# Peptides against a protein of PDB entry 6EJA, part 197

Target 1, 276 residues: chain A of PDB entry 6EJA
Amino acid sequence: VEYMPANPVRIAFVLVVHGRASRQLQRMFKAIYHKDHFYYIHVDKRSNYLHRQVLQVSRQYSNVRVTPWRMATIWGGASLLSTYLQSMRDLLEMTDWPWDFFINLSAADYPIRTNDQLVAFLSRYRDMNFLKSHGRDNARFIRKQGLDRLFLECDAHMWRLGDRRIPEGIAVDGGSDWFLLNRRFVEYVTFSTDDLVTKMKQFYSYTLLPAESFFHTVLENSPHCDTMVDNNLRITNWNRKLGCKCQYKHIVDWCGCSPNDFKPQDFHRFQQTARP

## One batch from the design tools (peptide; made by RFdiffusion4, then SolubleMPNN)

Design b2_p30_4_s3 (from b2_p30_4, 12 letters changed)
Fold by OpenDDE base, seed 3:
Structure b2_p30_4_s3 (fold): chain B 276 residues (1-276), chain A 30 residues (1-30)
Amino acid sequence: as target 1 above (276 residues)
Amino acid sequence: GQHGDGDTEPLPEEEREKLRAEYLKEVFGA
């Protein structure tokens, strides 16, 4: 069944990139680019070569911008959430970019739908927010994620300082750090001064892997809780069945795991009808 | 996405700093 929305949603894609893999980023960009969407790219403060390459791209396309500010982000760092929150504010202040949805992308996670399918789906459900929960024991999730532990990001390391308690009255949830959020909820997260948003921003500034649970937790405890859909419309590349090896112990005082990066052949899973 | 897999013993400082330096150099060129 083909659905052609009368007022198709426009998407703000936020890309948080680092390293020196400019060619890979270029390939990914070509695979996801569409003239009707917007692309806001944050390049790690330390990735100067990549930043120069991304700037060149942004000068060629009117719907591509690069963050004028740059953070030094690390795996699992609290600064990743700060990056998303600041990018959300920036995007809301860009009055010339009428986006309807916020979507974050990386080389490891891609939408499982074509652009047309994604736009059609989101246009039909434009009032909903899409976040995938872990789908298991929540208490176990909290323990495994270290949400009951206090972390400090400093000098490219997540230092474990000690134990902490989950704020009273808050139902913590989480799962994937890839989300599809509608503009209304982004506005709430960005501008609300209520106790929930204020406390959660503070709480998650000392949280490991904050993007995996911040938006879930805020949404589910907010007046917008009825807009939650337990699906992020994303695919994760776990092709290799690998047990967790805690490969980030040098960066974080915790055990963490990551999925495999997508390969070029995986780009067909998110095809565009219009290319640059 | 990523995920946590529970508590672990932090690395000794010397080892951590060595690996950190290697990581930063490898990923960021710093």
Scores: peptide ipSAE 0.272, ipTM 0.835, DockQ to the pose 0.720
Fold by OpenDDE base, seed 4:
Order: structure tokens, then sequence, then C-alpha cells
Structure b2_p30_4_s3 (fold): chain B 276 residues (1-276), chain A 30 residues (1-30)
């Protein structure tokens, strides 16, 4: 039986895009666009051509906006988290956009469900937050992610400065950097002044791949911990053999993986894929 | 998504700068 929500949730999609992949972005945008949702797009400060293209799109749709601020982000950079956090703040201040969920996207990521399915699902679980965990031993995750290392983002590079300690009393977790967060939790992350949020924002300002664990860690250690769902409605064209060859040593003093780019054919195929 | 895949020794600064420049050119053009 198809679930039809009486009060369907509205989604704020935050797109963080860079480079010259305007065609890919256009394809992704067309695939995910719906009049009832909101799209807030951040274009890398260095991607002026792409910015012009995105601005053109935003002028055509009332529910599409571009961030007036632009950051220069790099793969694995701490500034990516800053981008999300600032976007969250902006979206909370947009009183004319009554969104219920925050979802981040890139040109290499797609929802694996139709809009109707996504809305129905989130409407049913509007009080939950969806973050996919790594599904392995946490100690290994910390080591592999370099969470016990201190990084500094500077001059388009993540410099490893040395070792650091995980804050005592904090249960660190993480996994996917694709998340679906309800407005209430976003409000908490944005405006809370408790020790957890304050400490984690500071900690993750020097963290590699911060979006992969910041929200997980904050959520699981917060009063909202019972809202955690170990799942996201994303699919990434991922191939470890192709994506995990320590290809970013020139950008980050660490080995990392990156998802493969989607092809136009991939979206249709992946919409039929189920996530556990 | 993206994932960490372990530790690595930093490249010499000169090599890092070269590779970074190439990356930036590739990604952002010019």
Amino acid sequence: as target 1 above (276 residues)
Amino acid sequence: GQHGDGDTEPLPEEEREKLRAEYLKEVFGA
C-alpha cells in the first residue's frame, strides 16, 4: 500500500558544486527538481563559470537560490563542513522557505528513490535523522579517517600538523557524508551553545573529511540521539578499486577515496536499487 | 561518499606544489 502523507515534508537540498561539470550538474538538477522543494546551491569560489550557470538557473526557478557567499573548498577540506553549517544557518533564516529536511547533494550523488517515495518516507519519519554509519569497528574507522590527526586547511591543501586526542567522553562515529537531517536537529546544530556542539565544531575545524563524522558524532552524543537512523536514501557510484588509490596526496597529507562520476544512464538504474 | 583510506607520508613540498597546481588547473581550468 502506498503511503500518502497528509502533510508532506518539504526538502531543502543543499548542493555543493565546483569545477567545470556544468553538464553533470544540469542532469542531476533536472533529475531531482521538484516545485515543492527548495534548492540552495553553493558554488566554489574559484568556479566562476559554473557560478554564472547556476545563477542563470536560480533566476528561472523561485525555489532555487545560490549562496551569496562562496568558499574555496578542497577534497577532504574542513571548509566543506563550514559550507554545510553556514548553509544550514542561511536556510533557517529563510522564513519564506518552510523546509522540513536538509539533504546535501553533489553532482556525483543521487537519491535512490522517486520524489514521491522520498517524501512519503520522510513524512512518515519526520522526527528522525538519517546518517549511515561505517559498519565496522570504530577504532579502525578513526585510524582510517585520520580523526586522531590534526589537519589545517591552507592554500588548497590539508596539512597534517601532528597527532591529537579524541575528546574524552565523546563517542565518535561516522560513515557516509550524505545525510538527511530534520529541521529540529539542524536547529540544534546551528544554535546550540552546549559543550558538545561547541567542542565538536572546534574539533572538526581541523578534521579531514569532516562531514563524514561530524553530524554522526554530534547526533549520537546529543539529546537527539534517539532519532538516529543508520541509513540514508543516497546512492553513490562507488568503486573502491577505482576510487581508493591514494590519489589525493597532493591535496591532503592522507590517503582517501572519492566516488566515481555518474553517467546519465546511472540515475535510472540506481533508482531501482534498495538500500539496507 | 568519500572515505579515508589510511595514512600516508607527505610528499616533498616541491612535489606537492606541482601536483596541486596541476589539480587546480584540471578542476578549475585556466
Scores: peptide ipSAE 0.020, ipTM 0.432, DockQ to the pose 0.759
Fold by OpenDDE base, seed 2:
Structure b2_p30_4_s3 (fold): chain B 276 residues (1-276), chain A 30 residues (1-30)
Amino acid sequence: as target 1 above (276 residues)
Amino acid sequence: GQHGDGDTEPLPEEEREKLRAEYLKEVFGA
């Protein structure tokens, strides 16, 4: 028998979507939608058709909203972090949406728990933050991610400008782009004026794939470091046979890799998964 | 998730711009 919390957590799901894949988004949305949660969707500035489709959905459900602002983002772009940070601020200002956790979703990662399992689990661990670390040598991670390199997002490209130093006294960490953050930590990230948050926001504004490392780094160096759980509760569809082909060299001056997108048939599998 | 996998030589400008244009057209219809 699954634990049934007396006060179940409510989740703000943030979706950052682009392109023309409205059908795929619709399928994912249907798979994850629940009346007790909240859905905040950012559509790329250039994806007008998709935006129209998402707006239609938002009009049908009171717990679905679309960002009134829209950014033009690219794979690996620093602007993705800006999108998340602004979304966090927006969600904190929505007093009519009493969410407890912030969760982002992607077509490349899917929750490994059913909604009920996820809610039950998070309700038990409300004070924790769930971020998956790379689990390897940190120096190698920094090198492979290009964290010691300065990037500038401009004109749909991540330009590598040169080398940079990791800020002194900061333990950099990272891994997955997908995280589960409690409201308290989101508040800290959003409103704190301490040196850590300030410096990291600046640092990561020139970082490739910033969402893979920003929240990890901030959390682990913050007074909230004891709330870190090395688990994002996601299943990554990574086919090792395909390997890394550096598919994004035309967009970023670095070797970038992405896992496979999930197919419709995968959603059923993920919804039934009870992995820790 | 995504990840970086190390330093690479930047593409020649012409090739980069070609692929960039194709990418933008493919993804955004631009």
Scores: peptide ipSAE 0.233, ipTM 0.823, DockQ to the pose 0.721
Fold by OpenDDE base, seed 5:
Structure b2_p30_4_s3 (fold): chain B 276 residues (1-276), chain A 30 residues (1-30)
Amino acid sequence: as target 1 above (276 residues)
Amino acid sequence: GQHGDGDTEPLPEEEREKLRAEYLKEVFGA
């Protein structure tokens, strides 16, 4: 018997997009769109054509909005976390959008469940937060991520300024930068003035690839730590042979990897019951 | 997601700027 939620969760999908692939984005959006959810889209400040295209989409659907602010983001940049945090604040201030979960999406990662399955699952576990950990040695993770290094985002580059210490008493964790966060935790991250949130926001403002570790670390060290589930319900088109060649040395003073984008044919992995 | 893959020395400024310019043009250019 399939679980039928009496009070189904509504999802705020946050998309951070850049470049010129408007057609690809349109196809992806159509694949994930549902009338009961909300879509908040940030377009890179430099992607004006894409921004115009996204605005057109937002005007066609009442549950689609585009960020009025736009950041110039780079691979691995601290500004990505800023983008998420500001988006979270915006979404919390949108009283007309009663969302229950925050989910980020890109062309590289998709939910592996149908909308109905996802909603049913999240409705059953509405008090949980879903963040996938790296699943390896934590010290190795810290080293590979450069968490013990200080970075500054400036002039479309992540400058490595030197070494730094991880704050005492903080258990650092991380992994995927794709997550499913419940509204309660998003509220905590957005509005809490406790030392943990304050310190971590400061720490991660100088961190490479901050979204892969910030929410994990904050959650696990917070009063909400018992709500963590080590699963983000995502499938990633990962090919290390293609994605891990230190190809971003011109952007960041560090080596990194990127997954491959899904092909349009792969969009069916997040099948919608009702499409626009 | 994108993840770190270890330490590396920064590229020389001239080479870095050249590659950045090409990258930005490719990704964000008209």
Scores: peptide ipSAE 0.256, ipTM 0.821, DockQ to the pose 0.742; fails the geometry check

Design b2_p30_4_s4 (from b2_p30_4, 12 letters changed)
Fold by OpenDDE base, seed 1:
Structure b2_p30_4_s4 (fold): chain B 276 residues (1-276), chain A 30 residues (1-30)
Amino acid sequence: as target 1 above (276 residues)
Amino acid sequence: GQHGDGETEPLPEEERKKLREEYLKEVFGA
C-alpha cells in the first residue's frame, strides 16, 4: 500500500551496537537515516572506540542521540531486553521527539520497504504492532528457545540453572527479535503495573534471547492483543551455507544461531529500498 | 533475528574461558 498520509508517522529507530565496526555502522546509518525520524543508539560499555564514533555522529544530527547509560551486552543475554526496555522509557520521556513507532535495527535485519512505503504503511496501520511469529509448533519453539529453562546472566555469560515453568495462563509466543511497536503499546509495556507486564518482566529477566518472545508474549496476552500483526516487515540475512553451528556456547549454555551481518554490497540494496 | 536451537551440554570451564577470551579479543580488541 502506497499513499501520501496526511499525518505521517515518525519512527524512533533504536540501534544496539558493539564491537569496532564503525564503518559498517556508518554504512547502515546512511542507509536508514531520514530527517523525519529519530535515532537512539546504545553502544556496548566495552566498545569505547565505537562509542566515540557514534557520539561524533550524534553531534552532527539533531535527531540522533546516544544512550547516556551503557550496558555490557552479550549474545542471547537477558540484559538485551533491559536495554530495549530502558531505551523505550527514555524515548517516552523525550517529549521533544514525537515518535509514533519503535523499531529496533541491526546489521543483520533491515526493513524491506522504502521509507515512503514504510511510513505510508505504518501511518495507515498506526494502531497495530508488528511482531513476526515463528510459525511452527509452539511447543517445539519453547523447547528450542529454552523458554522452559532458567538462565542467569552473570559475568558476561548466560548460565543455565535448571528447569522452570511457564506462568499459568500465559500463552507464550515468539519469533523474530526485530519488531515494530506503536507508541501506545510501548507505553503499556513501560508503565503498566498489571500482573501480566510485571510477571513477564520478571520471567524474561531470566530468559535466553528474551527479545525474541517477550514482546510477542506480552502483546498476545494483553488487552492490546488484537493489534498484533504477524509481520515485522524485515529481511534477515540468513546464510544457508553457514547454517546453525551453536557458535555461542562460550557465551550461553544453549545452542544458539544467528544470521550474518549484511555485507557492504547488501547495503546498496537496502539504500534503494529504505530511502525515498 | 536470533534463535535457539535446543539444549546442549555446557562447555567445560577451561574451554569456555578460552573461547570467551578469544571472542572478546576478536570483538572488542581486548
Scores: peptide ipSAE 0.338, ipTM 0.877, DockQ to the pose 0.731
Fold by OpenDDE base, seed 4:
Order: structure tokens, then sequence, then C-alpha cells
Structure b2_p30_4_s4 (fold): chain B 276 residues (1-276), chain A 30 residues (1-30)
């Protein structure tokens, strides 16, 4: 029997979805749904059918809402960070949703723990933020991610405009674009007017794959740096045999790689998988 | 999750447009 905390944390799950796979999304939603958590869903501006389906779901559950605004996001686009930041603001303004943690979800990564395990763990460490670092040479990471390059998102493409410098005094870090952030840190990112947050928001508005390093970098350079935990409690379906194929050159002026997508049926399996 | 794997040469415009159209059709049905 798993220990149930006396004051369990409540989670705001943010789902960023696109395409036409409404049935697949429905299956995934059912697998992760719990009455004590909150679900805020952004549907790509171009996915009207999916949007209609998601709206129907949101009308059936009081703890499910759909963003009234919709962005046309692309792989690796800076707009993805904008989507998260706006979602964070919205969630903070929803006073009737007392969430403690922010977690993003997609079909590419799943929690490797059951809901009970996740809640128990986060309830014990409710003052911490969970971001998984790349675990490699930082200079190589910067180079591979193109953080020293300037990108512009326009016409559904990430245009590489040239070189740029990383701001002085900033320790850049990153890794997984799946994170677990406590409400306090989300408040800081959303409402702080300090130089760090302001500069990083600007910097990352011209960054490829911004979600993979924005929150890491902001956290580690902020007054909240002591809350960093190098663990995102996620499993990534990366088949090493497939390697990187740079399959997104039609969308971004860079070599991009993606792990294999998970299917909703995989979620149950992964919840039973142990990971350090 | 996603990640970058280094610099590459941008695709020629015509090839990029073709692949983009195919992608949009596949993903969004447009």
Amino acid sequence: as target 1 above (276 residues)
Amino acid sequence: GQHGDGETEPLPEEERKKLREEYLKEVFGA
C-alpha cells in the first residue's frame, strides 16, 4: 500500500496537441485523468476538428479547460515557449484552480510513475522544481542546440538568421523539454520583472527548441536556484538504433531529432517501469 | 522530447516548400 500524503499536491497538466488524432488523444486523456488534478489543453490553430473534440470533453469535466487562444506552433518553434508561458499566466489567474505543480504532457513522453506515486513524491518535495539536464558537456549542448544562433519564427518556419552571443553572466543549461515546476517558480517566471526573466524571455523568443533550456536556465540563475532537482520523472522513447535523421529541415534551419512517439497504450506499461 | 543535433545547410526553397506541403497535408489534412 502506497503512503498517501495528508495534503496531496494538485497538478495542472498542460497538453499541447495538434493534428487529427482525436481518438488517440481521448485514450491518452482517459489514462491520465484524475478528478483532483487540472487539465489545460491548447489545440493548434490549424487543428479545428481536434479542437471541436477537445471542447466537447472540456464541457463534460469541470477540471478540464481549453485555451481560448490558439497558436500555430511548429516543431522547434519559439512559439511553443510562448504557449507555455501564456498557459502559465492563465493558470495563475484561475483562482478557482488551486494547483501546486505545472506539468506539460505530449505523446512523446510519459510519466514513469503511477498517479499515486507521482503525487506522493511531489507532495514530499513540493518546494522543488524538477528539470532534467542533458548530462553531457555544456559547450557541446549549446553548439548542438544552436543556442549561439539567432532564429526567427515566421511563416511556419524557423529561419536561422546568424550568430549571437549568450548573455554574459548567465549559466546556460538544458535537456529535457518535459518539466515539473512548482507554483512558486511559475509565479516568478510569469510575473517577475527582474533583469534575468526579462532578458531570458527576449533571448528565447529567438531560440530553437526553447522549452528544452529556458526553464533550466532561468531557474539556475534565479534566487530559486536551490530548488533545482535534476530529474523530470519522465521516460523518453528514444530508440538508439534509429539515431538522428535531421527529419525537420523543412521546418527549421537546423538538424533536429525526435524520439519515437508513445502511444496511449504505452502509458500504463511505463507507469510500471522503474527508473532512477 | 526533442533535441538539436547541430548545424546543417538549409534546404533549397523549392524542396523545402514541397516537403512542407506534404507535412501539412499529413498532419493537418490541408
Scores: peptide ipSAE 0.335, ipTM 0.874, DockQ to the pose 0.701
Fold by OpenDDE base, seed 5:
Structure b2_p30_4_s4 (fold): chain B 276 residues (1-276), chain A 30 residues (1-30)
Amino acid sequence: as target 1 above (276 residues)
Amino acid sequence: GQHGDGETEPLPEEERKKLREEYLKEVFGA
């Protein structure tokens, strides 16, 4: 008998989507949808067809909403972090949505547990935050990510402007840009006026792939540092044979890599895979 | 997730523009 928590956590799923693949999104949505959770969807400003489709879905479900604001998001862009931060603020202001965890999803990474397993797990560890670290040499991570470089997002491009220094006294960390954050930490990130949050928001506004490092760095340097779990409970559809080909040099002045999107046949992993 | 893999020289402008146009066409249809 699976443990049913007396007070099960409710999850706010944030989806950042783009393109024209409405059917694919619909399939993914059906796979992750549950009446007890909340879904907040941002559609790229340029994806009008997809936006219309998502709006239609949101009208059918009371626990599905679409961001009234839309950004033109790019791969690796600093604006992605802005999207998450604004979404967090919006979700905190929705008093009718009592969510306990914030989870972002994409076509590249999915939860590795069933809904029941995920809820049971998070209900047991409701005071924890789940962020997966790179697991390598931190100095190498900084170099590879370009964290010591200054980037500017302009005209849908990430321009490398030059070198910069990591702020003194800050332990930089990162890894996966997919995270599970409890409401308390989201509140801290959203409303704190301390030097850490203020400085990091500024720092990461000029950072490549900011979501891959911002929350890690803020958490580890914050009063909430003891709540970190080095696991994001995600499955990544990474084809190791493909390697890194720096596929995004036309968008960012850096070498970047991406995992493959999940195919329809891969969706069974969300439903059947349980990680110990 | 996504990740960086080190420094590289920026693409020449003309090549960058070409690839961007192709990308936009592929993803957004324009």
Scores: peptide ipSAE 0.332, ipTM 0.877, DockQ to the pose 0.716
Fold by OpenDDE base, seed 2:
Structure b2_p30_4_s4 (fold): chain B 276 residues (1-276), chain A 30 residues (1-30)
Amino acid sequence: as target 1 above (276 residues)
Amino acid sequence: GQHGDGETEPLPEEERKKLREEYLKEVFGA
């Protein structure tokens, strides 16, 4: 029997979607939907058909909203972090949505627990933040990730401009771009004016794959560092046989790798008790 | 999640443009 919390946490799920994969999105949505949670969906500015479909869904469910602003994001683009940061601000301003955790989802990573298990777990540890670190040599991570390189997002491309240094006194960390952040930390990231947050927002505006490192780095160097849990409670669909193919060289001046999307049969890994 | 896997030489402009067009067509139907 699972622990039933007296005050169960409510989750704001943020989805950043693009392209024409309406059916896939619908399947994912059905798999993760629960009436007690909130869903905030950003649709790429170029994905008009998908946007129409998502809007239709949002009209059917009171706990589903679509961002009124839309960005044209690219793989590895700095604008993805901007998307998350703006969505966080929006969600904090939604006083009618009392969410406790911020969770981003994609077809590549799903929570390893059922909804009930996840809610029970997060309700017990509602003061913690869950980010998965790379678990490797930090210098190697920096080098492989290109954190010591300056990138500029322009004309739907991540241009490598040159070298840069990691700011002194900052312990850079990162790994998965799928995270579970409590409301308190989201508030800190959104509204803090301290040197750390200000400096890191600037630094990561010129960073490749910023979401994989920004929140880790900010958290670990912040007064909230003791809330860090090195686990994002996700299963990543990495095909060991495929490896990395650097398949995004046309978008970014770097070698980039992506995990495989989950198939419909994989959605049972996060089954909701109440589906639409 | 996604990840970087080291430095590579940037693609030549013409090749980059071609691949970008193909990508956009594939993803957005343009």
Scores: peptide ipSAE 0.314, ipTM 0.869, DockQ to the pose 0.730

Design b2_p30_5_s1 (from b2_p30_5, 14 letters changed)
Fold by OpenDDE base, seed 3:
Structure b2_p30_5_s1 (fold): chain B 276 residues (1-276), chain A 30 residues (1-30)
Amino acid sequence: as target 1 above (276 residues)
Amino acid sequence: SEDERLRERAAEIAAAGGVTPDPSEIYDPF
């Protein structure tokens, strides 16, 4: 499927990276880089070597920037959500970067379809937000995610402090922590002072794995709820034994891999593999 | 139990190459 949009969307790719996976990041970056898109990279505060490498890359491309602030994050921690939220704010304040979509990535994400396919898809559905729900019993999801529990992030640990109640009137949802959000919704999340956004930001400040649920929940309870598409065009493999998993959704698909399981020889295979 | 499920999830995060290699560093209940 090929579609050439008259007004192609421009994407802000937000990369949250850590460790020493410089080579892998470089490969991924080359795979996703396009002159018409924007790349905003957060490097974990503890990853100084990687930070230096990323800075070097950012100096070579005008559409690549590195966050001037750096957080010590854990993937299960509330600080990850803070990282995304701050990145969103930064990106909205960058008037010289007219992006239309926000897409989060890690060093282990790899496109298996062309930029043109991605742009065509998003241009066709530019008013939509793409988040993948868990597709299971919501009550079970709440329990599994510990949404009814209070957590505190401290010293790179998530401490369970006790029980809590989900705010009344809120329909909680979640699933994948990979999403594609349009600028309008990002603006809403960033600048809205309504009760929903305010309460959810507070609620998720004490939440385990907040990125897997925050944006879903906010979107579905917001005036933008009708823009929800239960598809994030990507998956991440959480099972190390399996290494990489890829999904095909509509005209574009993505591969998410464990950084330790992805091998350089697999890179070319992923890029050229046609999915049924 | 809920705690077991959360620990399992933490292990999955670690296995996926999260910042914390040890699940106990991600989730530590009192």
Scores: peptide ipSAE 0.019, ipTM 0.508, DockQ to the pose 0.051
Fold by OpenDDE base, seed 4:
Structure b2_p30_5_s1 (fold): chain B 276 residues (1-276), chain A 30 residues (1-30)
Amino acid sequence: as target 1 above (276 residues)
Amino acid sequence: SEDERLRERAAEIAAAGGVTPDPSEIYDPF
């Protein structure tokens, strides 16, 4: 369903990158760059070489900026959500960047659709938000995610401090930490002072892998709940055999899964048609 | 104290997420 939209949406791409993936980032950036979109890049505080490389890129393009603040994010860390939330605020305060959608990316991401396809699709459904749910029983999800546990990010570690209760009246959901959010919902998340947003921001500040659940939960319990589409227009590779091990116990006091990088053999899956 | 330090750190995390909670509202599991 491709058409030329009369008023094409403009996308704010938020890239959260770390490590030594300069070449991979460059490749991904070239694949997604367009003059009509905006790119806001956060480089991990510990990745100085990568930061220098990204700064060089940002100086070449007027629609590419680097966060003046940098966080030391860890796998599963609550600081990742903080990074997104602060980036959202920054982007909303950039009055010279009239973006319509927020899309998060990592250096390992690769576009599965052309820019024209993506823009056409989002322009048609500009009032919707795209988040992919886990597709399993919710009780198991809560347990596996440790949502009923209290965590504290400190000294590059997620410390499990004890048990906690999920707030009453809140329907918790989650799945992929890759999402496409419209500006209206981002404004709501950023500036709303209602009990839902306030409590969830606090709750997820002590949550393991918060980005996999925060936006889902806030959206589904908000006045914007009817805008949710259970599709993030992306393919995630969650290989249970390879990715779901207690390999990160030195970082997190919990066993969880992490997404795997896409491999060439996975490209055939990119041919799947995304639809609302 | 260690507890105070943990509360402060917790507040910092929350603040980074767009919320500045009152220290009395931060759960203390200890």
Scores: peptide ipSAE 0.018, ipTM 0.438, DockQ to the pose 0.052
Fold by OpenDDE base, seed 5:
Structure b2_p30_5_s1 (fold): chain B 276 residues (1-276), chain A 30 residues (1-30)
Amino acid sequence: as target 1 above (276 residues)
Amino acid sequence: SEDERLRERAAEIAAAGGVTPDPSEIYDPF
C-alpha cells in the first residue's frame, strides 16, 4: 500500500533510551527523523551523559523534545509502562504537536521501510492500532509472562511478592512491547476513568514486563477492540542464543530473553527481511 | 458478518506489516 495520501498522518515517536548507546541512537535518529513528525525522548535518570547529548540534539530541532521528568527504568520494570503513560499524557497536552500515531522506539530499533511507505500505510489505516500478539496458547503466555505473579518495583529491583489473580472478565493478551497506537486510543488510555482502564493501570503497576501486555489487554477489552491489528510493522534484532540468559537476575527476581541491540553487521538483516 | 469482515481486514493489514519477534520469555531463576 503505497500511495500519496491527501491527509498524511503525523507520528509522535517516543524514544526510551539509556546507557551509553549514543552512536547507535544517533544513527537511528537520523534514519527516522522527518520534519513532519514529532520526537519525544526519555533518557533514564541515571544516564546523565546520554541526557546531555540528547538535550543538544533537541535544541537543534523544533520537533524534538526531551522529557523534563526522568525515571530510573530497569529491565522488566513496571516503571517502563509509567514512562509510556506519562509520555502519552504529555504528548496529548502538547497542543502544538498535532500527531496522529504514537510509536515507541529504543536505541536498538531501526527502520526497515521508508518514511513515505510508513506514512502511506498508516494514513490508509489511521483508525487501527497495531499490536503484535504472542500467537501461542494464552494460558501458557500468562504463565511464562508471570502475569499471575505479583511484583513490586522498589530500589531499582523487581521484587516477587507472591501470586495474584487476573481480574475477572478480562481477556488477557500480549506480545511485543513495540506498538503503533492511534491518537484516539491513546486518549482513551490516558483520560478514561472507566473500570477497565483504572483496574488495568493498577494491575500492571505490579506486573513484570508490563508493556508487553498492558496495551494489548486494554485494547481488546475496550470499546476500541475492533481496531486491533496483529502486527507492529517492526523488525527487531532477536537472537535467542544471545538474549536468553539471566543477565538481569540482579535486577529482577526472574530471568528471561530480550532483544539484542543492533550492530553495524546487522544491517544486512534489515534488507533481507521480507514481509510475510 | 461484521466480525468476519474485521478479521479479514486485520489479516490484510497484518500481511502488509513487518516482522516482530516473540515476546520476552521469562523463567524463575530460583
Scores: peptide ipSAE 0.030, ipTM 0.402, DockQ to the pose 0.095; fails the geometry check
Fold by OpenDDE base, seed 1:
Structure b2_p30_5_s1 (fold): chain B 276 residues (1-276), chain A 30 residues (1-30)
Amino acid sequence: as target 1 above (276 residues)
Amino acid sequence: SEDERLRERAAEIAAAGGVTPDPSEIYDPF
């Protein structure tokens, strides 16, 4: 869908980045930047060089901000969810940023659609939330995801504590940790005090790869359940020959990478947006 | 180490459960 919407949506892009890939991030940023959108960047607490670089960028643009708080995270850790949740709260408290959609990105992401295409589509379906489900047997998914296992993140490590039960009456779902969420749902997740949100926040505080399941589960069990679209419309590099460059070593920064890191040679495959 | 094992497990889980569509799979669902 490509048309000129009368009231185009404005997007809050939340970038969770780590490491030292400043040039790559800069290229990605320039590719996705638009003056009408907002960019909120979290840099891993251990990535000081990158943080300095990102701060420099943020000072050049009024619609780019860096989180004043920084978490030391590990890949797959529950802290990623905390990062998203806190970012959502921050964004909702920024009254000068009238965003309509929340989209998460990593330094490894790169646009595969134009800004106009994305905005047109989201403007048409502004009341919907876009999360991609696993599309398989749910029981198998739960087992393979380890949702019936209890984890604790401590000292930048995940510790398996034992088994747990999924709360009764909750339909657990999940899939991609890349999503497009409308402001209304983000408000619900952030400020609701109902049993669902409260229980799920607690449950997923002890979950491995929580971002792949938390928002799916909350949405599907919420009053907003009818707004779910089983498609994340991801604007990221997808190359089967490539993989995430996340490192699974003891001394590594948090990795919120896309399935595939983009390379300079991949540029021609993407539809770049206008940059400042 | 336990951390490494868990990271590997996380990677396996992500590979098995995480679903990011190929560009060819991105379509207007409406």
Scores: peptide ipSAE 0.022, ipTM 0.525, DockQ to the pose 0.041; fails the geometry check

